# Ledger of designs, part 41: peptides against a protein of PDB entry 5A53

Target 1, 230 residues: chain A of PDB entry 5A53
Amino acid sequence: LVENVKQALFIPGQSCNKNLHDIMVDLSALKKPDMKRFNRKNDIHPFEDMSPLEFFSEKNDCSLMVLMTSSKKRKNNMTFIRTFGYKIYDMIELMVADNFKLLSDFKKLTFTVGLKPMFTFQGAAFDTHPVYKQIKSLFLDFFRGESTDLQDVAGLQHVISMTIQGDFQDGEPLPNVLFRVYKLKSYKSDQGGKRLPRIELVEIGPRLDFKIGRIHTPSPDMVTEAHKKP

## One batch from the design tools (peptide; aimed at target 1 L150 V153)

Design b2_p17_7_s3 (made by RFdiffusion4, then SolubleMPNN; from b2_p17_7, 7 letters changed)
Fold by OpenDDE base, seed 4:
Structure b2_p17_7_s3 (fold): chain B 230 residues (1-230), chain A 17 residues (1-17)
Amino acid sequence: as target 1 above (230 residues)
Amino acid sequence: RLILNKEEFEEYLKKVF
């Protein structure tokens, strides 16, 4: 089944600052052409009232949304929202640490818009822990585009890497997720005809360390409906 | 043009990373 590429809507909240705007621009560039950005600030508080986001999802035909807000308690906060049938499926707050790097901080590299990224996930918790499973699912859903059973290696240009920053035990604060983007460089190996080309990774940005905030999880009924293949 | 299935691709990634 080829799933239609999910459209993303980036929404500056009322408290959106210049740094968040720049982060929004750079992160959303990875989602082109399947991305819309609002130019105006919107006073949305998704953990108080989700209705405005459901309205925007339907009106813009976007099943992915990112709300950009900042406060003393939740600095550089990116709330990632997924909808199913224009109803809120899940939400997660990911706060960008101050050590972020923008695309302008890296050497400009040309890339083809719309190529499917590869993903790497570092940390066992991405497969076992509910929160990190949600993060993994979210980012795969956000950037993977069309799910195909086949990967064209010749079309591989980007790698999105997500790393859990250290080990943790139950009841401890959840470690940050390190978001990195790399461009693949393939080199002809002089070694005989059957060997995979040598690949090098070059970081291209943005570089984001995400602190995990509040989470909204779907109801069991919504999970069942969302997993029904047509 | 090399086309890999999901498993082959994951294995390819493990060789590169």
Scores: peptide ipSAE 0.042, ipTM 0.660, DockQ to the pose 0.634
OpenDDE base, seeds 1, 2, 3, 5: peptide ipSAE 0.025, 0.024, 0.055, 0.039; ipTM 0.646, 0.642, 0.700, 0.673; seeds 2, 3 fail the geometry check

Design b2_p17_7_s4 (made by RFdiffusion4, then SolubleMPNN; from b2_p17_7, 8 letters changed)
Fold by OpenDDE base, seed 1:
Structure b2_p17_7_s4 (fold): chain B 230 residues (1-230), chain A 17 residues (1-17)
Amino acid sequence: as target 1 above (230 residues)
Amino acid sequence: RVILNKEEFEEFLKKVF
């Protein structure tokens, strides 16, 4: 199976500011080489009209898009969009909290471009709650692409950790998702006859706390079509 | 080369986080 790595398009919206630009640059760096960025601001309102995004999906052959916008109500908003057949599959607004850290805030660690990150998800809701299931699906799809069962640990340079910030009950506001990126350092441990590699995690950034905003869920028909293995 | 399967890796991550 030739892994068809999904391409991402990062789009600065009209309200994109320096902070959002920096976040966009850093997050998109994790998606290299399978990423495009627009340098120009685009006036796109995906929850009002999705047609410009469908056009960009098709024109750029990108099934993943991220729109960077900011307003008083939706500060540092990253709208993540997935398309299927260049039609909108799903969308989710993830607003970056002001406590974000950029790659420049961490010790410069070189990473090999194009290595697939591993994921860890902390919180039962990632498997049970529709919104967090969508987030889990989105980020897996965004950074890992199609799941190959065999991960060469030697190729594992990055771990993306996603944590639900606390417990919640039905009807309560959805807790933020804490996005963290770690570099795996494997050390040959010569201790004690079993060469168990010592693995250390070093945070490399960016550090993003996502507040959940608006969501567009796929139609049942689109879900069925998207899950049809060719 | 330590090849961890998905489950072993998830268990490893649970020990680190």
Scores: peptide ipSAE 0.088, ipTM 0.720, DockQ to the pose 0.325
OpenDDE base, seeds 2, 3, 4, 5: peptide ipSAE 0.070, 0.085, 0.024, 0.081; ipTM 0.698, 0.723, 0.624, 0.723

Design b2_p17_8 (made by RFdiffusion4)
Pose (drawn by RFdiffusion4):
Structure b2_p17_8 (pose): chain A 225 residues (1-189, 195-230), chain P 17 residues (1-17)
Amino acid sequence: LVENVKQALFIPGQSCNKNLHDIMVDLSALKKPDMKRFNRKNDIHPFEDMSPLEFFSEKNDCSLMVLMTSSKKRKNNMTFIRTFGYKIYDMIELMVADNFKLLSDFKKLTFTVGLKPMFTFQGAAFDTHPVYKQIKSLFLDFFRGESTDLQDVAGLQHVISMTIQGDFQDGEPLPNVLFRVYKLKSYKSRLPRIELVEIGPRLDFKIGRIHTPSPDMVTEAHKKP
Amino acid sequence: SVGNAEEILEEWENLLH
């Protein structure tokens, strides 16, 4: 009954550069094998015209899309896009800070591609705040991959950790979201003692513009059997 | 060991806290 794994399409925008491309490559690796990359630059402006994104979603059968854009106003801009029936469901701009680390900045460890990642979300706002609820929903939908009734404990390899940069009060600017990836190590103490090793990429997301779905589309996208 | 995914993941996620 459940759908196939959502496919991701990574799209370099007209203003995409090499540094932003490196961020795309390393992050796209976490999506393997359910991922496609475009090589050319495309003149796409999602908050001016959504038509091209809906076109690429249909023709490539990708319900998850990431546009790469950079200007001084919005540097290292990663616009995360989800579609329903090849129409736009929601969009959010996540801009990467300059303190980012790539896979090259971390010791390369053995890594089995295609395993179900674990998730930890740190921050009460991930459950109550509309903006951060969307982000939690986005990254769960984006990277969870295959849904299954069976889990091999040996397959529990890495965790995707997302942390809000401190608590905050209403009216203040929205804190960044800290994207971290760790590999698990376990030792004997039955329950194991767990330690973590960072494998990257390390990304601090600055929150930009947001598009939310209409109530009608939410009803269809979240219709229960 | 292979087993029920929900139970295994809940147990292992608790260890990460």

Design b2_p17_8_s1 (made by RFdiffusion4, then SolubleMPNN; from b2_p17_8, 9 letters changed)
Fold by OpenDDE base, seed 1:
Structure b2_p17_8_s1 (fold): chain B 230 residues (1-230), chain A 17 residues (1-17)
Amino acid sequence: as target 1 above (230 residues)
Amino acid sequence: IVGPAEEIEKTFLSLLL
């Protein structure tokens, strides 16, 4: 069964800057080989007109898109878009905070391209709050593709950690989501004649703190259609 | 504050035991 791995398209918007370009390059490297990048800037405003994104989804056969834009109100904005049948399913703006780190800021570790990461989610809101549920669903869909029940633990090289930054109450601004990427290092520790598997996590980047922006949610009908297993 | 790495290590250790 060839797992129908979802393809991602990275699109620089008209306001894309050097920092966003570098972030795009580094984040898209985690999606290789299932990634395309546009080299040209495109003037796309997805919350005003979604038609250009639907066109790009169909033209490039990509059900995942990331639009890179920056403005005074929405600095370092990554708009994550999912399509179903080349129609917009959902969208979310995730603005990268200025404290970001690139892959070049970490010790270069060799890794096999195309291995699926494990995910860890820290914060109860990922299972209860609609916005954080969407973020969890999006990132799982973006990097894992379709959930094959049998993740061969032997092939696990990377962990993506997503943490909600602090507690919040109803009516308060939604806390940032801390995105971290780790490489797993397995050591056989000879402690006391039992080789206990020791696992060490090494941060490899990128390091991104996401501020949540605007959201487009699917209709109940689109949710039903998207969850229909063929 | 348990860093994200320590929480992940605990999760992995719990899955390997």
Scores: peptide ipSAE 0.032, ipTM 0.582, DockQ to the pose 0.063
OpenDDE base, seeds 2, 3, 4, 5: peptide ipSAE 0.016, 0.029, 0.021, 0.018; ipTM 0.577, 0.577, 0.619, 0.578

Design b2_p17_8_s2 (made by RFdiffusion4, then SolubleMPNN; from b2_p17_8, 10 letters changed)
Fold by OpenDDE base, seed 5:
Structure b2_p17_8_s2 (fold): chain B 230 residues (1-230), chain A 17 residues (1-17)
Amino acid sequence: as target 1 above (230 residues)
Amino acid sequence: RIGNAEEVEKTFLSLLL
């Protein structure tokens, strides 16, 4: 089964500001060419009414959406939405901490657009805790790109690292997720006449620390339907 | 389809193998 690449729609909310716009531009650059952006602000409150997002999903043929909003309570909020059959599957609010870095804050490196990243997840909770499982699933789906059986290791250019910031116990506030993007640099090191391949990771941005907000989870029936292989 | 996280992760790991 060859699935089409999931398209992402970035939606500025009514409260979208310059910082969120810049974050949107930089994060969406990693999703090129499979990305659309609205230029107009839209008054959408997905946890109150999901219908506008379902409409946008269908109208734009985008199964991934990111709503950019900012308030005193939810500053720099990126609501990540997935749809299945143009119906809301899940939603999660990820608020970008003020310590964010844009692509312009890093050394500009040339990169090929459309290359599939590798993911690394740091923290056992990504495999055990339902919220972090959703985050893992979301980001894997978001950046999955083309399902090519023959991606040459030579095509691996980027690593996206997601780290749970610290340990937590049951009932404690969920730690932030540290989102980092690295470029793989291959060097031929001449050490003592032996050319050893050296790989270095160079951070390229954006650098985002995500505070977890509100979550919408699918019904069990919707999970079953969404996971069915045709 | 919503990808199973493990299946999707294996697809990313297959880029390293």
Scores: peptide ipSAE 0.286, ipTM 0.843, DockQ to the pose 0.098
OpenDDE base, seeds 1, 2, 3, 4: peptide ipSAE 0.225, 0.215, 0.216, 0.299; ipTM 0.816, 0.819, 0.820, 0.847; seed 4 fails the geometry check

Design b2_p17_8_s3 (made by RFdiffusion4, then SolubleMPNN; from b2_p17_8, 11 letters changed)
Fold by OpenDDE base, seed 3:
Structure b2_p17_8_s3 (fold): chain B 230 residues (1-230), chain A 17 residues (1-17)
Amino acid sequence: as target 1 above (230 residues)
Amino acid sequence: RIGPAAEIEALYLALLQ
C-alpha cells in the first residue's frame, strides 16, 4: 500500500522576514522528505483571494501549504492551508510568539528521516471546541500522514506535543497552543544491580507558541466529499 | 499541573507495559 502521504509546500509571502524564514526551515525539516519550499517571495493574501493557493496546490501536487507572512497586526503569521481536489478545504492563521526557539537552540540529536511521530494533545478543548478540533486535525494530517493501524511502537522516535495554554470560557480569547517536539531516548539504568528500562524525553525543537488568528472552515458539502473518498 | 513532557512520559511508560 503506497501511503498517500500528503505533500507540504512552504511559501514565503511578500512580508516574510529572516525569523519567519528560519522558522519555516526548521518546521519544514520535520516534514522531510514530503516537503517543498519556495525560495522566492509571493504576494498572496489567502483571506482575500484563494485562487493563487489553488493554483500552487495543483501545480506542485501539494495538499498542504504554509504561507509565511508578518505585519504589525499579524506578526510571525503561519497560514496553514489544506486542499481537497486542489480546492481550498480549510485555512488557519497561527502566529508564532517572540519566545520561539530554533533547532540550533537545542542539542543536536541524530534522527531517522521519515519516521512517523507520535502525537499528544493536552486540553479537553481539542476534542470539543471547533477551532481546536481543526488544529488537532490539521497537525495530524500534516505530520502523521496516513494512519496505519500498526503503530510500530518499536519505530517510535519523535513526539509532537500540543498544549492549550490555560483554561478559557465562552466569549474569552482563545489561549495559545504550545507546540513542542521531543526525541525518545531509551536507556538502561543500572541502579543497584537492577537494570530498569528508562525513557527520557529530550526536546529537539523547534519550540513554537501559536496565537490563533483567522479561520476558514469548509462548507458542509466539502466535508461530506472529503469523508467519502477513502 | 503536570507539564507536557511529564504527560508524554507517562503515556510512553503506559505503551511500553
Scores: peptide ipSAE 0.023, ipTM 0.650, DockQ to the pose 0.065
OpenDDE base, seeds 1, 2, 4, 5: peptide ipSAE 0.017, 0.018, 0.016, 0.016; ipTM 0.573, 0.564, 0.569, 0.558; seed 2 fails the geometry check

Design b2_p17_8_s4 (made by RFdiffusion4, then SolubleMPNN; from b2_p17_8, 11 letters changed)
Fold by OpenDDE base, seed 3:
Structure b2_p17_8_s4 (fold): chain B 230 residues (1-230), chain A 17 residues (1-17)
Amino acid sequence: as target 1 above (230 residues)
Amino acid sequence: RLGPAAEIEATFLALLS
């Protein structure tokens, strides 16, 4: 089975700044080798007109896109887009809080490109609330791609952790999602002559707190088509 | 705020054991 790994396209919008560019570079590094980046700014407003994104999806053969924009209302905004058949499936705005950390802020560790990360999701809403279910689905699609059912534990190097920041009730603003990336260090500890397996997680970055913005949900017809197994 | 690294470590330890 040819793993049809979803390709990602990172697009700087017209309002993209240095901080967003740096975030784009660092986040896209986690998607290598299945990533493309535009070097030029593009004036795209996906919630007003989606047609330019559909064009880019088809032209670049990318079913994942990330648009980098910033305004007073939507600062450090990463719009995540998925396409199906080069048509917009869903979109979500995730705004990066000012407390972000780049890869350069962490100890440089070597990693093997192309290894599939393990995911952890903290918060019941990831399984029950429509918005957080979409976020969970998006990030699984984005970084894991098509995986075989058997996780090769021997190839486990990275962990992507997503945490809902606190509890909330109906009608309240949706809490931020905390995005963290760790490298797994496996070693044997010699304690009293017994070699015990020990695991240490080392944060490698980037560190991003996402505020949830606007959302576009797929039509029921597109959901049905996307779930049809060939 | 750091993610639940300890919980993740425990999960990995359980998978490797």
Scores: peptide ipSAE 0.031, ipTM 0.579, DockQ to the pose 0.065
OpenDDE base, seeds 1, 2, 4, 5: peptide ipSAE 0.029, 0.029, 0.031, 0.031; ipTM 0.576, 0.571, 0.593, 0.589

## One batch from the design tools (peptide; aimed at target 1 S63 D141 H227)

Design b2_p18_3 (made by RFdiffusion4)
Pose (drawn by RFdiffusion4):
Structure b2_p18_3 (pose): chain A 225 residues (1-189, 195-230), chain P 18 residues (1-18)
Amino acid sequence: LVENVKQALFIPGQSCNKNLHDIMVDLSALKKPDMKRFNRKNDIHPFEDMSPLEFFSEKNDCSLMVLMTSSKKRKNNMTFIRTFGYKIYDMIELMVADNFKLLSDFKKLTFTVGLKPMFTFQGAAFDTHPVYKQIKSLFLDFFRGESTDLQDVAGLQHVISMTIQGDFQDGEPLPNVLFRVYKLKSYKSRLPRIELVEIGPRLDFKIGRIHTPSPDMVTEAHKKP
Amino acid sequence: SHHIDDSTSDVFPSSVFD
């Protein structure tokens, strides 16, 4: 009954550069094998015209898309896009801060591609705040991959950690979201003692513009059997 | 069509990794 794994399409925008491309490559690796990359630049402006994104979604059968864009106003801009029936469901701009680390900045460890990641979300706003609820929903939907009834404990390899940069009060600017990836190590104490090693990429997301779905589309996208 | 998945079944408490 459940749908196939959502496919991701990574799209360099007209203003995409090498540094932003490196971010795309390393992040896209976490999506393997359910991922495609475009090599050319495309003149796409999602908050002016959504038509090209819907076109690429249909012709490439990708319900998850990431546009890469950079200007001084919006530097290192990663626009995360989800579609339903090849129409836009929601969009959010996540801009990467300059303190980012790539896979090259971390010791390369053995890594089995295609395993189901573990998630931890730190921050009460992930459950109550509309913006952060969308982010939690986005990254769960984006990286969880295959749904299954069966889990091999040996397959529990890495965790995707997302932390809000401190608590905040209403009216203040929205804190950044801290994207971290760790590999698990376990030791004997039955329950094991767990330690973590960072493998990257390390990304601090600054929140930009947001598009939300209509109630009609929510009804169809979240219809229950 | 691919329905949006909001399930939190894959989310672990942070204390598991502390």

Design b2_p18_3_s1 (made by RFdiffusion4, then SolubleMPNN; from b2_p18_3, 10 letters changed)
Fold by OpenDDE base, seed 3:
Structure b2_p18_3_s1 (fold): chain B 230 residues (1-230), chain A 18 residues (1-18)
Amino acid sequence: as target 1 above (230 residues)
Amino acid sequence: MRRVDTSTDDVIPASVLE
C-alpha cells in the first residue's frame, strides 16, 4: 500500500510571537516540500472548539497541523494536530522551552529538500507510556515523507533524535522531550594506510526542548477506522 | 483517506548515538 505523503499546515494563532514564528519557519523547513504556512494569525482554541481545524484540514487537504500560540500558562505552545477523514484524530500541546536554538545558531550545512529522515527515540517510555507512544507516533507520521520499500542508505541525510529527559515514576510530572536534528557526515580517515569509513553526526538544528501539555486522544471507533487496511 | 502509520522501519537503535 503506497500512501501519499501527509501534508502539514502551520497556523500562527492570535498570540503567536516572533520566537514562535522563527521556530515555525525552522521546523517547517524540515517538512518541505509537503508543507503550507498561513501568513495571517487565526484565533483558534482547539481544546474549546475543534471545528475550525477540521475546516482548515479539508480546505487545504492537510492531515497534519501545527498551531502556534503563547500565553503565561502555555508559553511557546505548539499544538500538533492529526486528522483522519478531515476529522480530529489526536492533539498534543508541546511547549518549547526558552533554551531553544534556531538553524541560524548552527553551522550552515548544505541540505537537500525532500530526503527522508531516520529517527532515534531514547527512553523506554516511548514504547510503554501512552503519552510518549503518541509523541513517537506523531513525529514518525509527521516527518516520514514518502513510504519507500527500499531503504536507500545512500539517500540518508539527517536523523531526528527524540530523548525523554530523565526517569520518572507513576504520578510524577512527565519529563520534557528533547528534539534534536543531526546531519550525517561521512569521513574517510587515513589511519595507517587503511581508509576506514567514519560516520559523524553534526547537529544542524533546530534544537527544541518540549514540555508536554494537554492531550486529545481518538475514540476507539476512530482508532479502528484509522488503522483499517483497504 | 490516509491511515495513521505505525511503521518503525526508519527508526535507528539508540546505541548509534552513544
Scores: peptide ipSAE 0.310, ipTM 0.853, DockQ to the pose 0.737
OpenDDE base, seeds 1, 2, 4, 5: peptide ipSAE 0.309, 0.306, 0.008, 0.025; ipTM 0.855, 0.853, 0.417, 0.547

Design b2_p18_3_s2 (made by RFdiffusion4, then SolubleMPNN; from b2_p18_3, 12 letters changed)
Fold by OpenDDE base, seed 1:
Parts: structure tokens; sequence; C-alpha cells
Structure b2_p18_3_s2 (fold): chain B 230 residues (1-230), chain A 18 residues (1-18)
């Protein structure tokens, strides 16, 4: 069964800087081989005109896009875009905080390209609050594609953890989402004559704290169409 | 604005695949 894995396109905006480029490289590595990147900067403002993104979606056959921009108001901004039928479905701005860590900041660990990560979500709002529901849906869609019921546990190498940073009330600024990536290491522990397999989580990066920015939500009609199984 | 029809696939450094 050829899993219809969603392809991702990474686009440097006109204001893309070195930090965003490095973050783009590291994050896109987790999406290999189902990833494309543009080398050229493109002057795209998705909340003003979505047409360039729809064009790129169609021409590159990518239903996932990430636009890398930076401004005084929106520093280190990753705009995540999903399309349905090459039309904009939803968008969300996730600004990377300055405390980010790259893969080079961690011990290099060998990993097999193309293995799907397991996700963990920490925070009740991922199941109740519309913005965090969208983030959860986006990241699951981005890295898992179509949820095949067969979690091949045998192929589990990576865990992506997403945590809401603290509690919040209605009308308060939305807490950041802490993005962490771990590799599963299996150790044969000789404890008490029985070799029990011990699994440890080792952080491998990147480490990203996402500040939530602007959001474009799908129309109810597009939600209905996107959930129609062919 | 003329948009490229195709992505220029960047070869990731081997260090990201190791």
Amino acid sequence: as target 1 above (230 residues)
Amino acid sequence: MVYPDTSDDLVLPASVLE
C-alpha cells in the first residue's frame, strides 16, 4: 500500500535570515524524503494574497507548505499552510523563540530517513481549544500523513513532544508550544540476570518554542470536503 | 511576479542524515 504521504514545500520569504534558514534545514530533515525546498527567496505575504501559495501547491504537488519570514512584529516566523485541492485550507503563524537549539547543538545520533515519528501532546487545550486543536491537527498531518492504523512499533525511532507552556484563561495570550524531538535508544540492561530491554529518550533536536501568531481557519464547507474519504 | 514552476531540491548535508 503506497501511503499517500503528504509532501511538504519549504519556502524562504524575502525576509528569511540565517537562523530561519538553519531552522528550516533541521525541521525539513525530519520530513525527508517527502520534502522540497526553494533556494530562492520569494516575496510572499500569505495573509494579504494567498494566490502564490496556491500556485506553489499545485506546481510542486505539495499540500503542506512552510513560509520562513522575519520582521520586528513577527520574528523568526514559520507560517504553516495546508491546502486541499491546491486551495488554501488553513494557515498558522508559529514564531520561533530566540532560545532555539539546532541539531548541531545535540550529540549526533544516526537515524533512518523516512521513519514516522510518534507524537505526544501535553496540555488539555490540545483537545478543547480551537487554536491548539489546529496545531495538533497540523503537526500530525505534517509528519504522519494519513493515519494508517498500523503503528509499526518496530519502526519507532523518534518521538515528537508538543507541550503547552502553562495554563491560561479566556482572553489571555496563548501560551507557547514547546516542540521537542527525541530518539528512542534501546539498551540491554543486565539487571538481576534478566536482560530487560530498557528504552531511553534522548533529545536530538531541533528544540523550538513556538509563539502563536495569526491564524486562517477553514470554512465549514472545506472541513466537510477535506474529511470526505474518497 | 514570476514564480518558479519547480522547487530546487537542496541536498541536505550528510551531517543531518547521520
Scores: peptide ipSAE 0.026, ipTM 0.527, DockQ to the pose 0.033
OpenDDE base, seeds 2, 3, 4, 5: peptide ipSAE 0.010, 0.013, 0.008, 0.008; ipTM 0.534, 0.362, 0.404, 0.492

Design b2_p18_3_s3 (made by RFdiffusion4, then SolubleMPNN; from b2_p18_3, 11 letters changed)
Fold by OpenDDE base, seed 2:
Formats: C-alpha cells, sequence, structure tokens
Structure b2_p18_3_s3 (fold): chain B 230 residues (1-230), chain A 18 residues (1-18)
C-alpha cells in the first residue's frame, strides 16, 4: 500500500519571532515539496481552541501542521500537530533550545528535494515511553513521505538522527530530544583496484535541541480509525 | 542538485481561506 505523502503546513503564531521564522524555514526545507507555509501571523492557541487548526488542515489539505510561537514560559515553541480526517489527532510542543544551528551555519550541500531521509533513534525510551513514542511516530510520519517498500539505499541522501539527551527516571523531567541532520557523502577512494565507496556523514543542519512541552494524545477512537489500513 | 533556497518557497496567505 503506497500511502499518500502527508502534506505539512507551517504556521507562524502571533508570537512568532525571527529565530522561529528561520528555524521554520530550515526545517520546512526538509519537507519539500510536501510543505506549505503561511507568511502571516495567526493568533492560534491550539491547547485552548483547536478549531482554527482543523480549519487550516481541511482548507490546505494538510494532515501535518507546525505552529510557531514564543513566550517566556515556552520560548521557541514548535507545536507539531497531526490531523486525521482534518480533526486533531495529536499535538506536541517542542521548544527549540537557544543553541540551535541553522542550515547557514553548516557547509552548504546540495540535496535532491523529495528524497526520504533515513531515521536513527538513540534512546530506549523511543520504544518504551509514551511521549517519546509519540515523538518518534510524529517525526517518522512527518518526513517518511510515501512508504515505498523499496528503501532504495541508492536514494539515501539524508539521515535524521534523534537522540534522547541522557537517562531519566520516572517522575523526572523528560530529557531533550537532539535533532540532527546529516548528508551522506560518497567518496570514490581511488586507492587501488577495489573502489570501496567511503561514506561519510556530514552534518547539514538544522541542529535543534527540543525541550518537550504540552502534549495532546489522540482519543482511543481516533487511534483505532487512524490504524485501520484499508 | 537543489540548494535549499527558501526564497522560492510557496507562501500561503491564510486570508485566502477566511
Amino acid sequence: as target 1 above (230 residues)
Amino acid sequence: MVYPDTSMDDVVDPSVFE
């Protein structure tokens, strides 16, 4: 089953600042061509009223949304939203730490638009803890595009690495998620008759450390409907 | 080879849907 590529909508909130705008631009570049961006600020408070997001989901035919807001309590906040049937499925606030790096901070490397990244997840909690499971699911859903059975290794250009920053115990604050993007660079080693392709990973950005904020979990009914493969 | 030139990104005006 070829799942249709999910479209993403990036929305500047009323409190969107230059840093968030730049982060939005860089992160959304990884979602091309399956991305739309609003240029105007929208006064949306998704944890108070979700209706505007459902409206935007339907009108733009986007099942993925990212709302860019910033406050004293929630600085550089990227609210990731998924919809199912244009209704809110889940939401998670991911606040970008001040140590972020933009694409401009790295060596400019060309990439082919529309190639699927490979994901790597570091941290057992991505498979065990509900919040990190949601994050894993979200990012896989956000960037995987069309599920082609042929992960043609030949088409692998990017690796997205997500790392949980350290161990934690129950009741402790959830560690940040370190988001890193690498490009695979193939070097033809001309050394001797066996051309062993050397593959190097080059960080290309953006570099984002996500602090976890508020979460909206899907209703059991929506989980069931969303997992119904036709 | 496409540079992530974000200058040519499609920008949607939300007011088109209001």
Scores: peptide ipSAE 0.022, ipTM 0.535, DockQ to the pose 0.021
OpenDDE base, seeds 1, 3, 4, 5: peptide ipSAE 0.018, 0.022, 0.006, 0.019; ipTM 0.511, 0.524, 0.331, 0.516; seed 5 fails the geometry check

Design b2_p18_3_s4 (made by RFdiffusion4, then SolubleMPNN; from b2_p18_3, 10 letters changed)
Fold by OpenDDE base, seed 3:
Structure b2_p18_3_s4 (fold): chain B 230 residues (1-230), chain A 18 residues (1-18)
Amino acid sequence: as target 1 above (230 residues)
Amino acid sequence: MSYPDTSTDDVIPASVLE
């Protein structure tokens, strides 16, 4: 079965700044080869009018989009969009905190393009809370695609870790999601004459702390239609 | 193989914004 890998389109909004551009470049590098980037700024307000995004989804054959915007209210905002049949399925705003790190801030490690990352999720809310369930679904869909074959496990080079930053109660602001990327490094340790393979996780970046913003949830009808297509 | 940088330069048509 040829994996129908979802294509991603990265769009700089009108308010896109240098920091967001750099984050876009680094994050999109993890989606290679299955990504496109626009070079021009586009004036898109997805929570006011979704039609421009639906147009770009269809024109570029991309079911994943990331809009890069920044304002006083929504600084370093990455709006993640999924489409189904080139119509908006869901959207979520994830604002990058100022403590972000780029790939250039880490030791340069060679990686093979096209290897699927392993995901780890830390926090019970990823399985129970609707917003964190959407985030989990989004990131799995974004980086793994639809079908993970067992053969992908043999080539594991990358781990993406997503952690909910602390506990929360109902009615409290949703904690940030900590996004981390690691490379698996295998080395032989000579301890006591037995060469045991040791695996270490080395952070490679980018490092992003996401503050959750606005959310668009799919209509019940779109959920039903999306589950009918295998 | 370095996959080609699939950079596209696209602008929203005015007819989609009206």
Scores: peptide ipSAE 0.024, ipTM 0.574, DockQ to the pose 0.019
OpenDDE base, seeds 1, 2, 4, 5: peptide ipSAE 0.021, 0.023, 0.020, 0.019; ipTM 0.554, 0.566, 0.547, 0.541

Design b2_p18_4 (made by RFdiffusion4)
Pose (drawn by RFdiffusion4):
Structure b2_p18_4 (pose): chain A 225 residues (1-189, 195-230), chain P 18 residues (1-18)
Amino acid sequence: LVENVKQALFIPGQSCNKNLHDIMVDLSALKKPDMKRFNRKNDIHPFEDMSPLEFFSEKNDCSLMVLMTSSKKRKNNMTFIRTFGYKIYDMIELMVADNFKLLSDFKKLTFTVGLKPMFTFQGAAFDTHPVYKQIKSLFLDFFRGESTDLQDVAGLQHVISMTIQGDFQDGEPLPNVLFRVYKLKSYKSRLPRIELVEIGPRLDFKIGRIHTPSPDMVTEAHKKP
Amino acid sequence: DHKIATFDDLTGVIMFHP
């Protein structure tokens, strides 16, 4: 009954550069094998016209899309896009801060591609705040991959950790979201003792513009059997 | 069609607790 794994399409925008491209490559690796990359630049402005994104979603059968854009106003801009029936469901701009680390900045460890990641979300706002609830929903939907009834404990290899940069009060600017990836190590104490090693990429997301779905589309996208 | 996940949708999700 459940749908196939959502496919991701990474799209360099007209203003995409090499540094932003490196971020795309390393992040796209976490999506393997359910990922495609475009090589050329495309003049796409999602908050002015959504038509091209819907077109690419249909012709490439990708319900998950990431546009790469950079200006001084919005530097290292990653616009995450989800579609339903090849129409736009929601969009959010996540801009990467300059303190980012790539896979090259971390010791390369053995890594089995295509395993189900584990998730940990740190921050009460991930459950109550509309903006952060969308981000939690987005990244769960984006990276969880295959749904299954069976889990091999040996397959529990890495965790995707997302942390809000401190608590905050209403009216203040929204804190950044800290994207971290760790590999698990376990030791004997039955329950194992767990330690973590960072493998990257390390990304601090600054929150930008947001598009939310209509109630009608929510009804269809979240319809229960 | 691909159904959209919600923030509290844990189907096929492994939650890690430090």

